# Ledger of designs, part 79: peptides against a protein of PDB entry 6J54

Target 1, 223 residues: chain A of PDB entry 6J54
Amino acid sequence: NENLFASFIAPTMMGLPIVTLIIMFPSLLFPTPKRLINNRTISIQQWLIQLTSKQMMAIHNQKGQTWSLMLMSLIMFIGSTNILGLLPHSFTPTTQLSMNLGMAIPLWSATVFTGFRYKTKTSLAHFLPQGTPALLIPMLVIIETISLFIQPVALAVRLTANITAGHLLIHLIGGATLALLNINTMTAFITFTILILLTILEFAVALIQAYVFTLLVSLYLHD
Target 2, 42 residues: chain B of PDB entry 6J54
Amino acid sequence: QFQFTGIKKYFNSYTLTGRMNCVLATYGGIALLVLYFKLRSK

## One batch from the design tools (peptide; made by RFdiffusion4, then SolubleMPNN)

Design b2_p8_6_s1 (from b2_p8_6, 4 letters changed)
Fold by OpenDDE base, seed 2:
Order: sequence, then structure tokens, then C-alpha cells
Structure b2_p8_6_s1 (fold): chain B 223 residues (1-223), chain C 42 residues (1-42), chain A 8 residues (1-8)
Amino acid sequence: as target 1 above (223 residues)
Amino acid sequence: as target 2 above (42 residues)
Amino acid sequence: TPFVFILP
């Protein structure tokens, strides 16, 4: 039904794309520090970025740690957009598959090209797992090649599916709760409790999907 | 450490160089097959 | 290998 997907339509006013403003809005929530001792909010934010940076970049070499700025900005962008999308009457750009493909394909291609540039032998050897029997080598190389090209699609679809499904469930359960208020108050209360638990879960899923997206990009960079 | 002799030294699934050569040989074989069928049909 | 996460 069109009513279920109305919240996923890209908003425009008088033909002007408001989507660009919505995408740029999370940047205002993360101001750049100017002082040695910043405000409490900025200090906590920088502390969280530092913790996540140390955790995610621990796998990488010095050359791979050059990607720290890109990966941290990516997780903050996806995480903030996903959290803001849980606000009532809000639009989440990450529910659009085109948006997520636009992030996944360039980042994936960049990681693959950097891998072939700096680690040519290991990248080519990655198409064949170690210890495979000789008879299965040609078939397995083909499968691994196909698997490589599925990675950017899987990365984008995973984020899109998880965020979109969460929004649909909140909408459906919320609508069911309102419909049951006049029919049976007891069942409406149960449905409302499920809605609360689901919303808490969706806040966690929003952050987890941002983390998983960034982590997988990071892992592809490390091979 | 793996000790391979003959053709197994260059084409194996255990060493890094052997795995790379197997991948290149597979791609080369596929390319030759595609080229063969392309030249045969035209 | 990439992990697949599908949560509601």
C-alpha cells in the first residue's frame, strides 16, 4: 500500500530538493573543536570518536590507518542519519538503496584498488583459499571472484534492508496499536509494549548497522 | 614450511606464490576459452 | 568473508 511507503519518498518543496539539506544536517551536530578545552558535549563526542577510532583502526597497518578520517566520518554520518531517522515525521536517506549504493560502490572499489596497488600478491592470492584441493581450484576461484563483486551490493542492501524494515515495523505496530485502542484496550496495551521494545531495539540497530557498514569497509581494506 | 618440487612448486594452494599462479592460470584459461569460442563462431 | 546481519 502506498501509505506504508509514503515516509520513504524523497521530500521536495516547490521542485527544490530538500534531500540535500537533510543529508547535510547531521554535519551541524558535529562541530569542529577550536579550543584546547572544549565544551562538555564536544569533549564527549571527541572521546567517543577516539575510542571507536582506536578500536576499528587497531587491525590496520600505518598505511591503512590513513583511512581513519574517512572511516570515522562514515560511521558518524551513517549513525547520525539512522538515529535522526527514528524521529517522528523524519526522512532517513539511508533507507534509499541508491544512497547506500552510492556509498558502498566507491568505498568498496577504493579498498579493492588500494589492495591491488600496495598488496598485489596477497590480493590475487585471496581469490584462492589456502589448502584447497587441486581439483576444486578453478571452480573455487570463480566463486570467490563472484563473491567479491557481490560485496558492494550486499553492503548496501544490508543497510537499506535493516533500516527500512525497522521503520516499517514501527509504523505497522504503531498503526495497529491505534486501531486496537477502540477495540480492545488490553491487546492495545500489549501491542504498545511491543512497540516500545521495538523502538529501543531500532535505536540499537541504527548504531549497529552504521558500525557494521564501516567495519566491513575497513575489513575489505585490510583484506 | 612446505616443500614442493616440479610443477607443484609453482602451482599449489598452500604458498602465496602458488596460489597467485593458480589464480592467474585460471583467469588465463578462461580468457583462452572465451577467445576460442569467439574465433570459432565468427 | 563478509558477515550478514538482518535485524528487525
Scores: peptide ipSAE 0.077, ipTM 0.870, DockQ to the pose 0.030
Fold by OpenDDE base, seed 4:
Structure b2_p8_6_s1 (fold): chain B 223 residues (1-223), chain C 42 residues (1-42), chain A 8 residues (1-8)
Amino acid sequence: as target 1 above (223 residues)
Amino acid sequence: as target 2 above (42 residues)
Amino acid sequence: TPFVFILP
């Protein structure tokens, strides 16, 4: 079963890490538009970006709107990497916790610092929910403080766990299907059907996790 | 909506300023406690 | 707006 985790090893070629190229690859799928009327693919991409940007950034003020480029690039990056990871024999950088922490910690810290810089009173007040009984105030402030520091970890782990678990499940069900082909064809057909349904679900999960990751960063920015 | 008087005006869990002051007071208290134990151990 | 933790 060592082969189950082989897909999560950072790929190297001749001792050189090609993971860097894999991370950069999704950028080639989103070329910069150069025409007023672009190709259908670019038009659809820009339309999707416009829709998601309009929905996600509606809660932000003008200063928060400056984050639109970062958040849209983030969702496109995570979404594309997650979708590409579902291709056979593909490596998903987002299955690496280090990768997701590398995104979560800086973005979280930036949102927290931005909040404390421009909305100091509101940000400090968020450590104490409204209507808290007086005797519970010190304890709850501590809990909310701990909760704040858990946010980047939860952000990274959520993405890592969902994508990794999906890949593992696909491998396990796929392996079970292959093993059952010579044992019971009927059962193999059932497991194969489950595999197909699971792969469809994982495509949805891949996009949802990208959206949730970006949305939470956006929400932390809004405070 | 909330009309507080006295010390509750500045330290409450309903107003924005009151909540902020409570948070600062909590952090300040913790800092003082840590400082106290640190100085006591010396 | 409280800090929202969405755990799917």
Scores: peptide ipSAE 0.071, ipTM 0.873, DockQ to the pose 0.035
Fold by OpenDDE base, seed 1:
Structure b2_p8_6_s1 (fold): chain B 223 residues (1-223), chain C 42 residues (1-42), chain A 8 residues (1-8)
Amino acid sequence: as target 1 above (223 residues)
Amino acid sequence: as target 2 above (42 residues)
Amino acid sequence: TPFVFILP
């Protein structure tokens, strides 16, 4: 029981929080370009950032495109931490609900406040869907307000649940393969193939969850 | 383009201003209801 | 807002 969740405990060395170093480590993987023509690795990295930025910010106006730096840094941070978390014996900060709430709540509040500041009429009208019958207006407005406050929780829980569940499945199937090696080698081979397919899926899930998290924040900004 | 007259001009579920006014009216009604129960207890 | 909730 405790062994299943041991990988999700925040690591400390002599009382010093290593978690801070783990969170800061992905920043080293994204160096700033200094040359007119950079290395192939840096050029590919910049090309990927440009493609994702064009796709994400295509929905926004000129004022909304000011958030491009924030959204791109967010997707790179979550994506890199999720991919690094798939390394063996690694700790993923995004598996912690407190970490994801710490990102979701401020970003959600910032998008909601900016929406109310610059588009007050459209933001207030968003609490009532167009064409609703007159008798359902008060109830539907209340439901829509509750839905608004669930958004930051949904963002955090979606990310934590997907990453944590993936890590648990890899750990369980990996443990089962090791246990079956001495019992039945044929069944151990089958479980090992499932483990490989699952790890490939988790690499895709790690990137998709980073994209979905930033996309939903972007959509809340667009209103 | 919608043509509304009277109270429907300010409170409707189709126009942007009408939807905003309906939302503000619902919040105002809830605030008055909470205020009523608070003053009733005192 | 489109309110697109994407699930895995």
Scores: peptide ipSAE 0.071, ipTM 0.870, DockQ to the pose 0.035; fails the geometry check
Fold by OpenDDE base, seed 3:
Structure b2_p8_6_s1 (fold): chain B 223 residues (1-223), chain C 42 residues (1-42), chain A 8 residues (1-8)
Amino acid sequence: as target 1 above (223 residues)
Amino acid sequence: as target 2 above (42 residues)
Amino acid sequence: TPFVFILP
């Protein structure tokens, strides 16, 4: 029982939290380029950042493009932490709901406040869909307001649930495979095949969740 | 495209200003109701 | 009109 959730406990050494070091570790994987012609790894990283930046910022005005650095750093942080979390015996900070809420709530608040600051009329009008019958207006405004406040929670829970569920599923299928090795080798082979396919899927999920998280923050910022 | 007259000019679900006014009216109405029940309880 | 989905 404790073995199932043991990987989600915040690690400490002699009472000192090493979670800070774990969170800071992905920063070492993305050094700033200092050469005109960089290494292949740095060139690929820059190329990926440029592609994602062009895709995400294409819908934004010049004021919204000022958020490019923060959004790109966010996707790199979440993506790298999710990928590193798939390493054996690793701790993933993004499996902690507190971590994801700590990112979602401030970013959502910032996007909402910036929207009200620069586009007050449009932001207020978004609480009422166009063409709503007059009798449904008050109820629909309330629903849309509630929907707005659910956004940061949904953003954090989506990331936490996807990453945590993936980790748990890998542990369960892996444990089942080990248990079936001496019982039935054929079924153990099937579960092992599922485990391999699942791990490949989780790599994709790790990147997709980082992208979706950043995309939704970007979408909340500008329409 | 839409030409409204009277109250519909300010409170409609099609124009940007009309939608904004409807939202403000809804929040104002809710605030007044909450205030009424709070003052009535005293 | 945000879209909400959870991947398997």
Scores: peptide ipSAE 0.069, ipTM 0.870, DockQ to the pose 0.031

Design b2_p8_6_s2 (from b2_p8_6, 4 letters changed)
Fold by OpenDDE base, seed 4:
Structure b2_p8_6_s2 (fold): chain B 223 residues (1-223), chain C 42 residues (1-42), chain A 8 residues (1-8)
Amino acid sequence: as target 1 above (223 residues)
Amino acid sequence: as target 2 above (42 residues)
Amino acid sequence: IPFRFILP
């Protein structure tokens, strides 16, 4: 049982939290462009950023466009950490709920605050969906208010659960494959095939969760 | 598109202003209820 | 892909 969750323990070396270095590591993968014509890797990265930025920020006005840098950095950070987490013997910071809450709560609070500051009428009106029957108005306003406060939790839990579940599943199927090698090689081959397919899926999930997290923050900003 | 008269002009679920007022009224009502029960307990 | 990188 301990072996199942051992990979989720925050790593330390000599009592020092190496997790800080792990969190900072993805920053090294995205160097700042310094040339008019950059390397292929940087060019591809910039292209992806521009593509995602254009798509995601299209819903925002000029004030919302100021968040482009933060949102793009966020998606790159979460995406890179999730992908790196799929490497063997790696620690994924985004499997820690504390990490994701640490991102979700401030970003959510900032989006909500900016919404109330610049779009007060619209933000207040969003607590009541259009066309609500009159008798349901008080109840629905309360529900929508509760829903608002659930948003940061849902945002963090969604990311944490998806990434953690993927890692657990890979571990379990991998362990099962090893156990079956000495019992039934045919079944072991089947489980191994499933493991490969699952791993491919987890790469996609890693990117999707990064995108969804960032997208939802963006949508909350737009209100 | 929507023509409202009377109280429905200010409190409706269709117009932006109406929805806002409904939300504020709901919060105000809850606040008053909480205040009432809190003062009643004293 | 080497087994070392796939299996835990």
Scores: peptide ipSAE 0.085, ipTM 0.854, DockQ to the pose 0.018
Fold by OpenDDE base, seed 3:
Structure b2_p8_6_s2 (fold): chain B 223 residues (1-223), chain C 42 residues (1-42), chain A 8 residues (1-8)
Amino acid sequence: as target 1 above (223 residues)
Amino acid sequence: as target 2 above (42 residues)
Amino acid sequence: IPFRFILP
């Protein structure tokens, strides 16, 4: 059973934490452009960032557009770490709930505080939906308040659960395929096909989770 | 535009100000209840 | 194992 969760142990060498280097590694994959006409890889990256930036920031006002750098860096960080995590024998920091909570709680708190600071009336009114019957107002306000505090937890758990479950499922199906190779080749072929389809799905999930995480943070900022 | 008169002008679920006041009233009520039980325990 | 997911 230790082998099942061995990939989620924080790696250390000689007592020194390698986790810091692993977290910093994705930054090397996104160099700053210096030329007017860059190579194809940088051009594609810039194009993707521009498209995602235009889509996400279209909802925000001018003050909200100042968050563009933060949101784009966030989606690139989470997306790159999730994709790199699908490499064999790699450690994925986003599988650690502490990492995701460390991102979710500050970002959520920042969005909530900015909302209360600049749009106090609208933020307070958001706890009560329009047209609520008078008798349901106290209960609904309490529920909406609880819902607000669940948001950062749900955001972190969603990312952690989806990435962790994907890794575990790939490991289990991969182990099953190896075990069935000598028992029944036909069933092993079926499980191997499932493994391939699952790995393709996990690449999509890796990007989707990065997008959803960033989108929800953006949505909380806009209210 | 909703035309509210009296107490409904300040406490309604349709206007922005009314919704805000309802939320503040609910939090205030909860705070008073907590304060009451805390003082009662002494 | 479960605490390792939450705590460093």
Scores: peptide ipSAE 0.130, ipTM 0.877, DockQ to the pose 0.022
Fold by OpenDDE base, seed 2:
Structure b2_p8_6_s2 (fold): chain B 223 residues (1-223), chain C 42 residues (1-42), chain A 8 residues (1-8)
Amino acid sequence: as target 1 above (223 residues)
Amino acid sequence: as target 2 above (42 residues)
Amino acid sequence: IPFRFILP
């Protein structure tokens, strides 16, 4: 049992947490451009950032556009950490619920407060869906209020669960393939094929979860 | 456009202001109830 | 041996 979760233990060296270095490592993969026309890698990165930025921020007004830097940095961070986490013997910080809560709660709070600050009427009105029968108004307002407070938790848990589950599945299927090599080679081949398909899926999931996390934070702005 | 008269003008689930007022009224009512029970227990 | 580098 401990072997299954060994990859999720925060690594330390001589009592010093190396997790800080792991968290900071993705930042090295995105160097700042120095030229108008950069190399192919940087150009592709910038192109992707611009596309995602334009896509995500298209729903926001001018004030919402001020969040572009934060949201783009967030998606790049989560996406890169999730992808790097698929490397063997790597530690994925986003598998830690504490990490994801540490991102979700402040960002959610900031979006909610921003909404109440600049769009007070609209933000308050969101607690009551349009066209609600009068008798259901009090109960529905309560439900919507509870729903609001669940948002940061759901945001963090979604990311944590998806990434963690993927890692666990890769570990389990990988272990099964190794165990079956000496038992039944044909079955081992089948499980290995599943492992390959799963790993491809997990690469996609890694990016999707980063996108969904950032998108939901963006949507909570209500701008 | 929704044309409401009387109390429905201020408390409705269709207009932005009406929805806001309903939410505030709900929270106010809950707060008063909580306050009532809190003061009652003491 | 090669599987050990690829598989967890």
Scores: peptide ipSAE 0.068, ipTM 0.852, DockQ to the pose 0.016
Fold by OpenDDE base, seed 5:
Structure b2_p8_6_s2 (fold): chain B 223 residues (1-223), chain C 42 residues (1-42), chain A 8 residues (1-8)
Amino acid sequence: as target 1 above (223 residues)
Amino acid sequence: as target 2 above (42 residues)
Amino acid sequence: IPFRFILP
């Protein structure tokens, strides 16, 4: 069982924290354009960033638009790390709950405090849904307050659980295919087909989780 | 579009100000209860 | 070798 979780151990070389280099590596895949007419790959990349930026920032006012750089860098970082994590024998930093909490808690806190700073009345009013019966008001306010504090935890755990579970499932099905090769080749072929389909699904999940994480942070900022 | 009079003008679940006041009143009530139990324990 | 990397 130790072999199943070996891929989730933070790697070190001679005591040096190479995990820092792994976290920084995705940044090399997104070079800054320095030409008026960029090459085809950079042009497509910038177009995708602009497209997603316009879609995500459409719900925000001018003050919220200032967060565009932060949110786009966040989605590109999480998305790229999740995709790179699907490479064989790669370490995925987003499988670490500490990493995801380190992103979720500060961003959530910043959005909550920004809401209280610029929209105090609206932010306080969000603890009570509109049109609630009078007798339910005290209990519902308490529940909504608790719900607020669960948001950063849910944000971090969702990302961690989805990426970690995907990796574990790929390892388990992969191990099963190898074991079945010596027992029944036909069954091994079926499990191998499932493995391929699962890996394709995990690529989609990797991008979706990056999008959902960033979208929820953006949604909290709208308050 | 909502017309409220008296206490309902300030404490309601339909207007922005009313909702805010209800939230503040709830927190204030909880704070007073906590304070009461802290002082009661001597 | 390539399958060795993909499969555990």
Scores: peptide ipSAE 0.082, ipTM 0.849, DockQ to the pose 0.017

Design b2_p8_6_s3 (from b2_p8_6, 4 letters changed)
Fold by OpenDDE base, seed 3:
Structure b2_p8_6_s3 (fold): chain B 223 residues (1-223), chain C 42 residues (1-42), chain A 8 residues (1-8)
Amino acid sequence: as target 1 above (223 residues)
Amino acid sequence: as target 2 above (42 residues)
Amino acid sequence: EPFIFILP
């Protein structure tokens, strides 16, 4: 069991936390543009950011678009960390629930408080869906209130569970393939094929989870 | 679009103001119930 | 609110 969960232990060297360096590393991959005509890498990054920014902010008004920098930095951070986490012998900070809660709770709180600050009437009205029968109003308001407080937890758990489950499955299937190499070569080939397909899927999941996390935060901001 | 009279004007599930008032009334009712049981327990 | 849980 220790070998299975060894990749999820926060790495330290001589008592110094390497986690800080791991979290800071993705920032080096996205340098700030300073020239009118940037390198191809920076140009591609800017194009991707602009493309995703236009898509994500299309639902927001001018005041909501103020969050563009925050949301775009968030998706780039989570996406990059998730992809880097798929490298061999790498540590993924997003597999830690504490990390994801540390992102989800403040962002959720900020969106909720922003909504109550600028659209108090609308935000309060969201606790009651339109057209609700009068007898169901009290119960539905309670359910909607509970749903609101579950949002940050669901946001963090979704990211943590998806990334963690993917890593565990890769380790298990990978270990099974190595064990079967000396037992049954044909079965090992089948498991190896599954491992390849799973790895491809995990790359997609890594990006999808980053997108979904950011999208849901954006939707909460939209009320 | 909707014209309500009487109590329905302030408490309805169709208008924005009505929905807000219903939510506030629900929270107020729950708060009063909690306060009642809290004061009763003492 | 969409809830997506993708298990590989």
Scores: peptide ipSAE 0.088, ipTM 0.886, DockQ to the pose 0.029
Fold by OpenDDE base, seed 5:
Structure b2_p8_6_s3 (fold): chain B 223 residues (1-223), chain C 42 residues (1-42), chain A 8 residues (1-8)
Amino acid sequence: as target 1 above (223 residues)
Amino acid sequence: as target 2 above (42 residues)
Amino acid sequence: EPFIFILP
């Protein structure tokens, strides 16, 4: 069982925390352009960032669009770390709940406090849905208050659970495939095909979870 | 669009101000209940 | 608001 969870242990080398280097590594994959006409790879990368930025920030006003740099850096960070985590024998920082809570709680708190500071009336009114019967108002306000505090936990757990479950499933199916090679080659081939399809799915899940995490933070920002 | 009179003008679930006042009244009521039980237990 | 988990 320790072998199953060995990939989720934070790695160290000579007593030094190499986890810091692993977290910083995705930043090297996105260099800042300095030319008027960049090379093809950087141009495509900038084009993708511009497209996703326009789609995500279309919901926000001009003051809310100030968060575009932070949100775009967040989606690129989580997305790149999740994709790199699918490499064999790699450590994925987003499998750690502490890492995801460290991102979710401050960002959620910042959006909530920003809402209460600049849109106090609208933020307080959000605890009561429009058109609710008078007798249900106290109970519904309590439920919406509890729902607010569950948001950062749900944000972190969603990312952690999806990435961790994907890694575990790839490991289990991969181990079963290797075990079946010595027992039945035909069954091992079927299991291997499932493994390939699962890995493709996990690449999609890795990007979707990065998008969902950033989108939900964006939705919490301006009502 | 919505025109309310009396106490419904300040406490309603349709207007922005009315919803805000309902939320504040709910929190105030809960705070008073908690305070009452704290003082009664002493 | 919240999205469901993709993997069971």
Scores: peptide ipSAE 0.118, ipTM 0.885, DockQ to the pose 0.029
Fold by OpenDDE base, seed 2:
Structure b2_p8_6_s3 (fold): chain B 223 residues (1-223), chain C 42 residues (1-42), chain A 8 residues (1-8)
Amino acid sequence: as target 1 above (223 residues)
Amino acid sequence: as target 2 above (42 residues)
Amino acid sequence: EPFIFILP
C-alpha cells in the first residue's frame, strides 16, 4: 500500500523541500503579455482568462468584482497544478489536504468577513432561510451556522478527494494493465482502454475541480 | 411585500430585517443560556 | 445550495 501512496509524499531533495519549487512552477507557464497582439498560445490563454473571468464575475457587483484577480489567479493555479499533476512521477500539491485547507480557510474567512463587514444584514439573514416556520428557527439557525463552518472543510476535502482518487485510480488501472500483459493480453487491452478513458476524464476533472473550488469561493462572496 | 404587524414585524422569516432579528435573537438566547449555565456551575 | 461535484 505504500507503493500506492508513494506519489503523494512531499518530495525533498537533500533535506530541502522541493514542494516550493513545484508550487511555483505553474506561474512560469503564464507569462505576462507584452504586446498588443501576442503569440497564439498567450492569446488563447488570455482569451480563456477573460471568458472565465466574465463568467465568474457576472454574479458580482462592483465591489465583488474587485476579487477578480484573486479568483482568476486561484483557478489558474489550481487548474495548472492539477493538470501538471497528471504527468508521470509528478507531485500534485493539491492532493495534500493541508495545501487545500491552506487555500480554502483563508479565502472562505475572507469572503465571510467581507460579507459581514459590508452586508451585515444579508449575511446574518442568511442563517435563516426565508419562509421558515417559527418553531424551527432556532434549530435551523444553529444548523446553518454549523454548515457555514463546514464550508471550508468541504471545499478543501472535495478538491483533495477528487484529485487524489483520480491519481489512485490511474495508478491502480495502470498497474493492473501491466500485470495483465503477460497473463491475458485481451483483458490488458480492455484495462488499457479504461485507463485511457480515465486519463481523459481526469484531465477534465482537474479543470472542473479548479473551477468548482473557485466558484464556491465566489459564491461565498456573493451571499 | 409582506405586511406584518406587532412582533411579527420585527421577527419574521420573510423579511430581511425580520430574519436578521430572528438570528440575533437565537444567538442571544444561546448566549444567555450558556451564560446561565456557566454562572450556575460556579 | 451550491452543487457538490464528487468524482471517483
Scores: peptide ipSAE 0.099, ipTM 0.887, DockQ to the pose 0.031
Fold by OpenDDE base, seed 4:
Structure b2_p8_6_s3 (fold): chain B 223 residues (1-223), chain C 42 residues (1-42), chain A 8 residues (1-8)
Amino acid sequence: as target 1 above (223 residues)
Amino acid sequence: as target 2 above (42 residues)
Amino acid sequence: EPFIFILP
């Protein structure tokens, strides 16, 4: 059982936390462009950022588009960390709830505060859905208020749960495959095939979770 | 599109201002209730 | 509604 969760322990080397280095590592994969015509890798990265930025920031006004850099860096960070986490013997910081809460709570707080700062009427009105029956107004306002405070938790837990669950499944299916190699080769081949398909799915999930996390932050900013 | 008269003009679940006022009224009511019970306990 | 929780 301990071996199952060993991959989620924060790694240390000689008592020094190397988690900091792991978190900072994805930044090395996205160098700043210095040329008018960059290499193919940087060009593709810029193209992806441009596409995602246009798609996500289309709902925002001029003030909201000031968050474009933050949101794009966020999606690139989470996406890269999630993808790197699927490498063998790698540690995924986003599997740590503390890490995701550390991102979700400040970003959520900033978006909520920004909403109340610049769109006070709209933000307050969002606590009451349009067309609510009069008798349900007080209760629904309370529920919506609670729902607001659940947002950062849900944001962090969603990312943590999806990434962690994927890693656990890979470990379990992988372990089962190895165990079945000496028992039944045919079944081991089936489980191995499932493992491959699952791995492909987890790559997609890794990117989707990064997108959803950033998108929800963006939506909360828009209010 | 919506025409409201009386108190419904200011407190309704359809207009933006009405919804805001309802929310503020709800929070205000809760605050007053909490204050009432706190003062009553003392 | 803007405060929609999107499930993966």
Scores: peptide ipSAE 0.098, ipTM 0.890, DockQ to the pose 0.035

